# Peptides against a protein of PDB entry 3T6J: the designs that were tried, part 21

Target 1, 375 residues: chain A of PDB entry 3T6J
Amino acid sequence: PIVESYIGFIESYRDPFGSRGEFEGFVAVVNKAMSAKFERLVASAEQLLKELPWPPTFEKDKFLTPDFTSLDVLTFAGSGIPAGINIPNYDDLRQTEGFKNVSLGNVLAVAYATQREKLTFLEEDDKDLYILWKGPSFDVQVGLHELLGHGSGKLFVQDEKGAFNFDQETVINPETGEQIQSWYRSGETWDSKFSTIASSYEECRAESVGLYLCLHPQVLEIFGFEGADAEDVIYVNWLNMVRAGLLALEFYTPEAFNWRQAHMQARFVILRVLLEAGEGLVTITPTTGSDGRPDARVRLDRSKIRSVGKPALERFLRRLQVLKSTGDVAGGRALYEGYATVTDAPPECFLTLRDTVLLRKESRKLIVQPNTRLE
Target 2, 372 residues: chain A of PDB entry 3T6J as posed
Amino acid sequence: PIVESYIGFIESYRDPFGSRGEFEGFVAVVNKAMSAKFERLVASAEQLLKELPWPPTFEKDKFLTPDFTSLDVLTFAGSGIPAGINIPNYDDLRQTEGFKNVSLGNVLAVAYREKLTFLEEDDKDLYILWKGPSFDVQVGLHALLGHGSGKLFVQDEKGAFNFDQETVINPETGEQIQSWYRSGETWDSKFSTIASSYEECRAESVGLYLCLHPQVLEIFGFEGADAEDVIYVNWLNMVRAGLLALEFYTPEAFNWRQAHMQARFVILRVLLEAGEGLVTITPTTGSDGRPDARVRLDRSKIRSVGKPALERFLRRLQVLKSTGDVAGGRALYEGYATVTDAPPECFLTLRDTVLLRKESRKLIVQPNTRLE

## One batch from the design tools (peptide; aimed at target 1 E11 A83 I85)

Design b1_p12_8 (made by RFdiffusion4)
Pose (drawn by RFdiffusion4):
Structure b1_p12_8 (pose): chain A 372 residues (1-112, 116-375), chain P 12 residues (1-12)
Amino acid sequence: as target 2 above (372 residues)
Amino acid sequence: AYGAAGDSYPPA
């Protein structure tokens, strides 16, 4: 459509429980030139799902060209203006018929060297160069194969299923599936506090995982003297964001104040666990003399160490999502999401530095439409 | 489940 639109109580992020949605609405016009560069990603999107760490039976049944667009926003009502979205928020529909992927083009043109804290003098160079371009990649993957992948196991009214039980097996355990989503049950209704952050974490992780693929970069025009940087800046940005996320964590209440930031911190911790000097947090000192930190990500070890930690992670996340296993999901997540002062990082002590170097986000003014 | 990519910004 020339004009794209949507509204309702949709994103569930701000419900302390995680079920009730917050009202919003938007009207934006579809840009053509930048969309084809996405519809391309949609065309070849079919194959990639099978590159995911879980078997095809653990994935959605068919596939689709649900849609991927680039929208110049006219009116976005509500608390915030996301860079990209995948909706409607009803999973059942995501599997049965489809969903849609939205990359807002003109919001980007808004959001773009001393404020590059927790990086090095190198790095921030590659950051300034490849942040913008890589942003489209991470968004495309986050939206398309982030939430586009995965399958829910639901018990329909009768004792039957939405799938064939005897032929489905859990790779982690080896047994046959003993858990699932029953009638009326949904992602938020079960995982609740964690559902948002957990699902987002999965989406971003698939983001990096498939951001390692030559094809996607060929879609975004990155290869050779190009294919490097963008991938690096992407991962580096992910780990840095995992550091900045401490600001949005409340230690007194042992509670996270956001899904995205928390998820990013989790991915950071998983990478840190992979070890092998791939990632480091250094309690440095800024030129101003105050405290500071430098995030060190060895690029040469990206494929040899980091990737395994990823596909093992995604495999577990997805496995626990399909069977709807909350116990495992939490134990696997809230353990990763835990914040403590234990070395050789001391995140409790780092968080202060993160708050000192903290940033306050900008404001986006919006135009109106007068009726003549 | 709702999915949102990237950072979000508050309107003025």

Design b1_p12_8_s1 (made by RFdiffusion4, then SolubleMPNN; from b1_p12_8, 4 letters changed)
Fold by OpenDDE base, seed 5:
Structure b1_p12_8_s1 (fold): chain B 375 residues (1-375), chain A 12 residues (1-12)
Amino acid sequence: as target 1 above (375 residues)
Amino acid sequence: MFGSAGDSYPLA
């Protein structure tokens, strides 16, 4: 078997300022079959990057072909095990030196391993479909998230010599219609500028890229889905995201006005964006469970994903990228924190929903090291 | 300084 490992200070999720990495390490075996799918995705990456909703001037000048491998993890040492990884975590290095992607395939398989009868917040009609396609949709989402999410976008930089990596005279901000007015100076990084929101903001951007690009037929073809199956994968991917946005409330601490998990905060933000889109795209309905206690249902109208959801996500995703590229911390914080705010305001009453989420919370799952044998 | 760029899903 092909063995891969990594070790060192890598992810900064546990740093309140998003700057200090946690020491992590893993040992894994390459899954050749799944890696082949990601290789096809990599082969299409340059073309797919052009489908993202920002001008080419806001995309990397040169595509640097990354490695993308699916891994079956044997051991993972750290406070949290991811489903996918994109490294390095420095945007400046990503755009100048390149990056590597991995999908932790067997971790994905464990994710959402919920029994049908315990599956919360979904309509009965969606449960079987969700169970059937959650795995495949996760593969798609993680692949897009890592490769084309974290792997996309340009930071506008002025170097120590005063030179810009963009044409100040010709590049136009698509949101303002004006020339670029802000950028990263020498020594400034994504994390240093956006600080407390940097990790969650970037995860939100990456998740949004996944949702947006999963609508592209070529993506589904790469993963081997066609026709009705492809549409179901799309639907379940979006459904999973809106459900995750509701579940995310578990990780909000009202007393501290604080989010404790970057990805879950990101998913809540996406939920808010899609709710704001209106037109019946997403509906969260408080209900009463069979036990007589509070419950809720999330509904996603699949017929409105392309007509309502995609445009809403497109606008939001473009704004995220433009603000990131230009280093506009004030604008970025205003946008992101606006959607990340949790109140009990109608119609959603998110603080009340949080109580329901906590009430319906399942026990924490444990990931156990697998046994290996030679056959 | 170290950044973050992974993906994780809820385990529930």
Scores: peptide ipSAE 0.035, ipTM 0.705, DockQ to the pose 0.264
OpenDDE base, seeds 1, 2, 3, 4: peptide ipSAE 0.033, 0.033, 0.045, 0.033; ipTM 0.733, 0.723, 0.710, 0.744; seeds 1, 3 fail the geometry check

Design b1_p12_8_s2 (made by RFdiffusion4, then SolubleMPNN; from b1_p12_8, 6 letters changed)
Fold by OpenDDE base, seed 4:
Structure b1_p12_8_s2 (fold): chain B 375 residues (1-375), chain A 12 residues (1-12)
Amino acid sequence: as target 1 above (375 residues)
Amino acid sequence: MFGVAGETYPLA
């Protein structure tokens, strides 16, 4: 078998300032069959990057073909287990040296196991569809999230010699219509500048890329979905995200006004963006469960994903990227913290919904290390 | 990184 491993101070999710990496490591075996799908995605990556909603000047100057491998994890040492990984986490290195993507296939498989009777916050009519397509939609989302999310976009940099990696005279900020007014100086990084919001902000950008690009037929074809199946995968992917945004409230601490999990915060932000889009795209309705206690239902109008959801996400995603590229911390923080704020204001009453989420919380799944043998 | 399980990286 082909063995993959990594070890070191890699992910900074546990650092309040998003700078210091946690010591982490894994040993895994390559799943050749599943890797083939991601290889096809890599083959289309250069073209798909052009579909992202920012000018080429805000994308990497040169496309560097990355690796993308599906892995069956044997052991994972760390505080959390990811479904996918994009490394290195340093944007400058991603731009100049390239990157590698991995999908933790057997970890994803564990996540696919959903009991219908325990599936919260969905309409009954959506539950069977959700269960059927959750796995496939996750494969699509993880692939896009890692490869075209974390793997996309450019940071504008002025080096120690005063040289810019962009043309100051010709590059225009698509949000302002003006020349670029801010950038990263020598020694500044994404994490050092954006600090407390850096991890969650980047996850939000990557998740948004996944939702946005999954609407392209070419993406679904790469994963082997066509016709009605492709549309169902799209629907379930978006439905899963809006549901996740509600579930995210578990990880908010009202007393401290902070989030305890970067990905869940990101998913809440996306939910807020899609709710703001209005027009009946997303609806969260408080209900009463069969036990007579508070419950809720999330509804996503399938027919409005492209007409309402996509444009809203496009504008938001472009803004995320532009603010990231230009190192505009003030603008980025204002935008992101605005959507990440949790209040009890109507109509959503998110703090009240949080109580419902906590009430309906299920016990966490445990993942145990597998054994393997040579045949 | 796409979170899937555990305290640090949960899936919905």
Scores: peptide ipSAE 0.043, ipTM 0.776, DockQ to the pose 0.195
OpenDDE base, seeds 1, 2, 3, 5: peptide ipSAE 0.035, 0.037, 0.037, 0.035; ipTM 0.761, 0.752, 0.764, 0.747; seeds 1, 3, 5 fail the geometry check

Design b1_p12_8_s3 (made by RFdiffusion4, then SolubleMPNN; from b1_p12_8, 6 letters changed)
Fold by OpenDDE base, seed 4:
Structure b1_p12_8_s3 (fold): chain B 375 residues (1-375), chain A 12 residues (1-12)
Amino acid sequence: as target 1 above (375 residues)
Amino acid sequence: MFGVAGEEYPLA
């Protein structure tokens, strides 16, 4: 078997300032069959990067072909187990040296096990479709999230000698129409500069890339979906995200005005963006469960994903990238914290919905280390 | 960087 491992101070999710890494490590075996799909995605990555909603000047100057592998995890030592990983975490290294992507395939497989009777917050008509396509759609989302989400975009930098990695005279900020007015100085990183919002902000960007690019026909073809199946995968991927945005409220602490999970915060932000788009794209309706207690339903209008959802996400995603590239912490914080704020204001009444989410909370799954044998 | 984490497996 092909064995992969990593170890070290890798992820900073447990640092309130997003800077200090937690010591973690894993040992895994390569799943060759599943890796083949991601290899096809890598082969198309350079072309797909051009589909992202920012100018080439905000993308990496040179495409560096990354590795992408599906792994079956044997052991994982850390505070949490991800479904996918993009490393290294340093954007400067990603730009100059490259990066590696992995999908933790057996972790994803556990997540796919959903019982219909326990599936909350969906319309009955969507439940069977959701169960059928959750796994496949999640594979697509993870692949895009890691490779083209975390693997995309450029940081504007002035080095120690005063040289810029961009042309100050010709590069235009697409949001302002003006020349670039801010950048990263020597020693400044994404995490050091954006601090408390860095992790969640980046996850939000990556998730948004996944939703945005999954609409591209080539992506679904790479994963082997065509025709009606491809459309169902798209629908379920978007539906899963808006549902996740509601579920995310579990991880908000009103008393402290903070979020306890970066990915869930990101998903809530995306939900807010799509709700703001209006036009009946997303609807959250409080209901009464069969037990007579509060419940809720999330509805996504499939017919409006491309016409309403895509443009809204495009504008938001571009703004995320521009603010990231230029190191505009003030603008980035204002944007992100604005969408991440949880209030009880109508019509959504998110704090009230949070009570419903907590009421309907399911017990967490347990992941147990597997055994292997030589045949 | 961690990519996708399910709601069943929070890092918190």
Scores: peptide ipSAE 0.038, ipTM 0.768, DockQ to the pose 0.432
OpenDDE base, seeds 1, 2, 3, 5: peptide ipSAE 0.037, 0.036, 0.038, 0.036; ipTM 0.758, 0.758, 0.772, 0.761; seeds 2, 3, 5 fail the geometry check

Design b1_p12_8_s4 (made by RFdiffusion4, then SolubleMPNN; from b1_p12_8, 5 letters changed)
Fold by OpenDDE base, seed 5:
Structure b1_p12_8_s4 (fold): chain B 375 residues (1-375), chain A 12 residues (1-12)
Amino acid sequence: as target 1 above (375 residues)
Amino acid sequence: MFGVAGDTYPLA
């Protein structure tokens, strides 16, 4: 088998300032069959990047073809095990040197182990569909998240010599209609500027890219879905995201007004964006469980994903990218923290919902090292 | 960066 490994100070999720990497490592085996799908995605990446909701001037000038492999993890040493990885974690290096993507395929499979009777916050009519397509939809989401999420977008930079990597006279900010007024100076990085929100903000951008691009037929075709199956994959992917946004409340600490998990914070933000879109796209309804205790249901109107959800996500995602590209920390923080704020304000009453989420919380899953055999 | 961590095994 083909063995992949990495080791070092890599991910910064445990750093409150999002800058210092945690020492971690893994050993994995390449899943050739699934890797082939990701290679097809890579082959389409340059074209798919053009589908993202920002001007080409806000995209990388030169596409650098990355590696993308699916891995079956044998061992992972670290505080958390991801479903996917995009490295390096430096946007400047991603732009100039390239990047590598991996999907941790057998880690993804752990997410599929939810028993129907324990599946929380979904309507009964959605449960079977959710169980059926959660895995496949998650493969799509991870692929898009890593390759076209983390792998997309340009940072506007002025180098140490005063030269810009963009045309100051012609590049227009699509949000303001004006010329670019801010950028990264020499020595400034995404993490150094956006600091405490950098990781979660970037994850939110990447997740949003996944949701947005999964609507594209070519993406579904790459993963082998067509017709009704493709539509179901889309639906379940979006449904999973809004459900995850609710589940995210577990990772919010009201007393400290902080989030303890970057991806979950990101998913909550996306939920808020889609709720704000209104028009019955997403509905969270407090209910009473069969045990007589508080429960909740999340509903996503499938018919409104493209008409309501996509435009809302488009606008939000564009704003995320523009603020990121221009290094507008004030604007970015205002936007992101606004959506990341958890209150008990009606109609959602998120703090109350948090109590429900905690009440319905499942036991922590255990990930165990697999056995391998030579055939 | 970790692509998706929360759905598989969230950082507790």
Scores: peptide ipSAE 0.034, ipTM 0.733, DockQ to the pose 0.407
OpenDDE base, seeds 1, 2, 3, 4: peptide ipSAE 0.036, 0.037, 0.034, 0.033; ipTM 0.734, 0.731, 0.745, 0.744; seeds 1, 2, 3 fail the geometry check

## One batch from the design tools (peptide; aimed at target 1 E11 N86)

Design b2_p13_1 (made by RFdiffusion4)
Pose (drawn by RFdiffusion4):
Structure b2_p13_1 (pose): chain A 372 residues (1-112, 116-375), chain P 13 residues (1-13)
Amino acid sequence: as target 2 above (372 residues)
Amino acid sequence: DTAVELFPDAFAF
């Protein structure tokens, strides 16, 4: 459509329980030139789902070209203006017929060297160069194969299923599936507090995982003297964001104030656990004399260590999502999402520095439409 | 004219 639109109570992020949605609406025009560079990603999108750490039976039954667009926003009502979105928010529809992927083009053009805190003098160079371009990649993957992948196991009214039970097996356990989503049950209705952050974490993780693929970069025009940097800046940005996320964590209530930021911190912790000097947090000192930190990501160890930690992580997340296992999901997540002062990081002590170097986000003014 | 906070992240509802 020339004009793309949508509205309702949709994103569930701001419900302390995680079910009730917050009302919004948007009207934006579809840009053509930048869209083809996405429709390309849609065309080859079919194969990639099978590169995911879980078997094809643990994935959605068919596939689709649901849609991927680039929208110049006219009116976006509500609290915020996302960079990209995958909707509608009803999973059943995501699997049965389809969904849509939205990359808002003109919001970007808005959001783009001393404020590059927690990096090094190198780094921020590659950051300034490859952040913008890589942003499209991460978004494309986050939206398309972030929430585009995965399958829900639901018990339909009768004792039957939406799948064949005897032929499905859990790779972690080896048994046959003992858990699932029953009638009326949904992602938010079960995982609740964690559902948003957990699902987002999965999407971002698939983002990096497939951001390691030559083909996607060929789609975005990255290879050779190019294919490096973008990937690096992407991962580096992920780990840095994992650091900045401390600001949005409330230690007193032992509670996280956001899904994305928490998810990012979790991915950071998983990478730190992979160890092997791949990632480091140093309690440095800024030129102003105050406290500070430097995030160190060894790029040569990206495929040898970090990737395994990823596909094992995604495998677990997805496995627990399909069977709808809350116990394992939480135990696996809230454990990773835990914030403490234990070394050799001391995140409780780091959080202060994160708050000192903290940033307040900008404001986006919007145009109107007068009727003549 | 209205102003809204920036969300430089990709969401999935």

Design b2_p13_1_s1 (made by RFdiffusion4, then SolubleMPNN; from b2_p13_1, 9 letters changed)
Fold by OpenDDE base, seed 3:
Structure b2_p13_1_s1 (fold): chain B 375 residues (1-375), chain A 13 residues (1-13)
Amino acid sequence: as target 1 above (375 residues)
Amino acid sequence: PRVVELDPHTVNY
């Protein structure tokens, strides 16, 4: 077997300022069969990057072919086990040196395992479809999230010698129509500038890339889905995201006005974006459970994903990238914190919904770390 | 990295 591992101060999710890494490590075995899908995605990555909703001037100047493998984790030491990883976390290194992607396949298997009778916040008509396609849709989403989410976009930089990595005279901000007015100075990083919102903002960008690009026929083909199956995978992927946005409320602390999980905050933001799109795309309906206590249902109109959802996500995703590239902290914070704000304002009444989410909270999923042997 | 519905302050194993 092929063994992969890493160890060190890697992820900064536990630092409120996004700067200090948590010490973590893992040992895993390569799953050759599952890795094949991700290798096909890598082979198409350069072309798929062009499908992202920003000008080439906001994308990396040179495509660097990354590694992408599916791993079965044997041991993980850290506060939580991710579904996928993109390293290094330094955008400058991603631009100049490249990066590596992994999907933790056996972690995903645990994550998507669900019992129909315990599945919350979905319409009955969606439950069987959700159970059937959650796993495959996760593979698609993780692949896109890591490779084309975290692996995309350019930071505009002025180096210590005063040189720019972009043409100040010709590069235009697609949101303003003006020349670039802000950038990262020497010593400034994504985390140092965006600080408290950096981790969640980046996760939101990566998740949005996944939803946006999963609509591309080539992506579904790479993962082996065609026709009705491809459409079902798309639907379940989007449905899972809007459901996750509701579930995310568990990780909001009203008393402190803060989020305790960067990915879940990101998913709530995406839910807000798609709700704002309107036109019946997403509906959250408070209900009464069989126990007589509060419940809720999330509905996603499949027929409006491309017509309503995609354009809304496109505009939002472009704004995220432009603000990231230009180091516009004020604009980025205003945008992101606006969507991340949780109030009890109608019609959604998110604080009330949070009570429902907490009431219906499921037990934490656990991974029993395995042993392996050579026979 | 992508994390699915996990609390980062709780060991998940």
Scores: peptide ipSAE 0.034, ipTM 0.717, DockQ to the pose 0.091
OpenDDE base, seeds 1, 2, 4, 5: peptide ipSAE 0.031, 0.026, 0.062, 0.026; ipTM 0.701, 0.666, 0.749, 0.689; seed 4 fails the geometry check

Design b2_p13_1_s2 (made by RFdiffusion4, then SolubleMPNN; from b2_p13_1, 9 letters changed)
Fold by OpenDDE base, seed 4:
Structure b2_p13_1_s2 (fold): chain B 375 residues (1-375), chain A 13 residues (1-13)
Amino acid sequence: as target 1 above (375 residues)
Amino acid sequence: PREVELDPHTRNY
């Protein structure tokens, strides 16, 4: 078998300032069969990157073909086991040296396991569809999230010698119509500048890329979905995200006005963006469960994903990227924290919904990592 | 590395 491993101070999610890495390591075996879809995605990556809602000037100057491998993890040492990984985390290295992507396939398999009777916050009709397509939609989302999410975009940099990695005279900010007015100076990084919002912001960008690009027919084709199946995968992927945005409230601490999980904060932000789009795209309805206690239902109007959801996400995603590229911390913080704010304001009453989420939360899942043998 | 976590309960909080 082909063995993959890494070790070191890698992920900074547990650093409030997004800078200090947690010691992490894994040993995994390459799943050749499951890697095939991701390899096809890599083969289309250069083209798909052009579908993202920012000018080429905000994308990497040169496409560097990354690796993407599905891994069956044997041992993972860290605070938690992710579904996917993009490395390295340094944006400058990503854009100059390249990167690798991995999907932790056996972790995803565990995540796919859902009992219908325990599936919260969905309409009954959506539950069956969700169960059917959760796995496939996760594969799509993880692939896009890692490869085209974390693997996309350019940071504008002025080096120690004063040279820019972009043409100051010709590059235009698509949001303002003006020349670029801010950038990263020598020694500044994404994490150092954006600090407390860096991790979640980047996850939000990556998740948004996944939702946005999963609408592209080529993506679904790469993953082997056509016709009604493709549409169902899209629907379930979006449905999962808006549901996740609701579930995210579990990881918000009102007393401290902070989030305890970067990905869940990101998913809440996306929920807020899609709710803001209005027009009945997303509806969260408080209900009463069979036990007589509070419950809720998330509804996503499938017919409005492309007409309402996509444009909203496009605008938001472009703003995320532009602010990231230009190192505009003030603008980025204003945007992101605005959507990440949790209040009890009507009509959503998120703090009240949080109580419902907490009431309906399931017991924590545990992953038991496998052994392997040669046969 | 950046991660995608689909099950946040795999993390310690």
Scores: peptide ipSAE 0.088, ipTM 0.759, DockQ to the pose 0.098; fails the geometry check
OpenDDE base, seeds 1, 2, 3, 5: peptide ipSAE 0.063, 0.028, 0.069, 0.025; ipTM 0.755, 0.728, 0.758, 0.690; seeds 1, 2, 3, 5 fail the geometry check

Design b2_p13_1_s3 (made by RFdiffusion4, then SolubleMPNN; from b2_p13_1, 9 letters changed)
Fold by OpenDDE base, seed 4:
Structure b2_p13_1_s3 (fold): chain B 375 residues (1-375), chain A 13 residues (1-13)
Amino acid sequence: as target 1 above (375 residues)
Amino acid sequence: PRAVPLDPHTVNY
């Protein structure tokens, strides 16, 4: 078998300032069969990057073909096991040298296990569809999240010699209509500038890319979905995200006004964006469970994903990218923390909903390292 | 960075 591994101070999610890497390592075996769809995604990456909602001037100057491989993990040493990985975690290296993506296939297989009777916060009419397509839709999401999420966008930089990697006279900020007024100086990085919001902000951008691009038939075709199946995968992917935004409240600590998980914070932000879009796109309804205790239902109007959801996500995603590219920490923090704020304000009453989420939470899974053998 | 699977409890915090 083909063995892959990595080790080092890689991910900074556990640093409150997003700067210090956690020591992590894994050993995995390449799943050749499952890598094929990701190879097809890579083959379309250059074209799909052009579908993202920012000008080419905010995208990498030169497309560098990345690697994308599906892996079955044998051992993972770290605080958490991911579903996918994009490395290196240095934006300057990504845009000048390239990057690699992996999907941890056997981790995904474990994560997909859900019993219908334990599936919370969905309408009965959506449960079977959700169970059927949760896995496939998340494969799509992870692929897009890594390759076209983390793998997209350009940072505007002025080097130590004063040279810019963009034309100051011609590049226009699509949000303001003005010339670029901020950038990264020599020695400044994404994490060093955006600090406390950097990890969650980037995950939010990547998740948003996944939702946005999964609407393209080409993407669904790459993953083997056409017709009604493709539409169901889209629906379940979006439904999963808005449900995740509600579930995210488990990871918010009101007393400290902080989030304990960057991805769940990101998913809550996306939920807030889609709720703000209005027009009946997303509805969260408090209910009473069969046990007489609080419950809730999330509804996503399938017919409004393209007409309402996509434009809202487009605007939000573009703002995320523009603020990231320009190193506008003040603007980025204002935007992101605004959507990440959890209050009990109507109509959503998120703090009240949090109590419901906590009441209905599932037990944490115990992940056990597997064995392997030759036959 | 990385994507976290559907079950967020796969990540410790």
Scores: peptide ipSAE 0.206, ipTM 0.842, DockQ to the pose 0.106
OpenDDE base, seeds 1, 2, 3, 5: peptide ipSAE 0.191, 0.105, 0.192, 0.178; ipTM 0.822, 0.787, 0.833, 0.829; seeds 1, 3 fail the geometry check

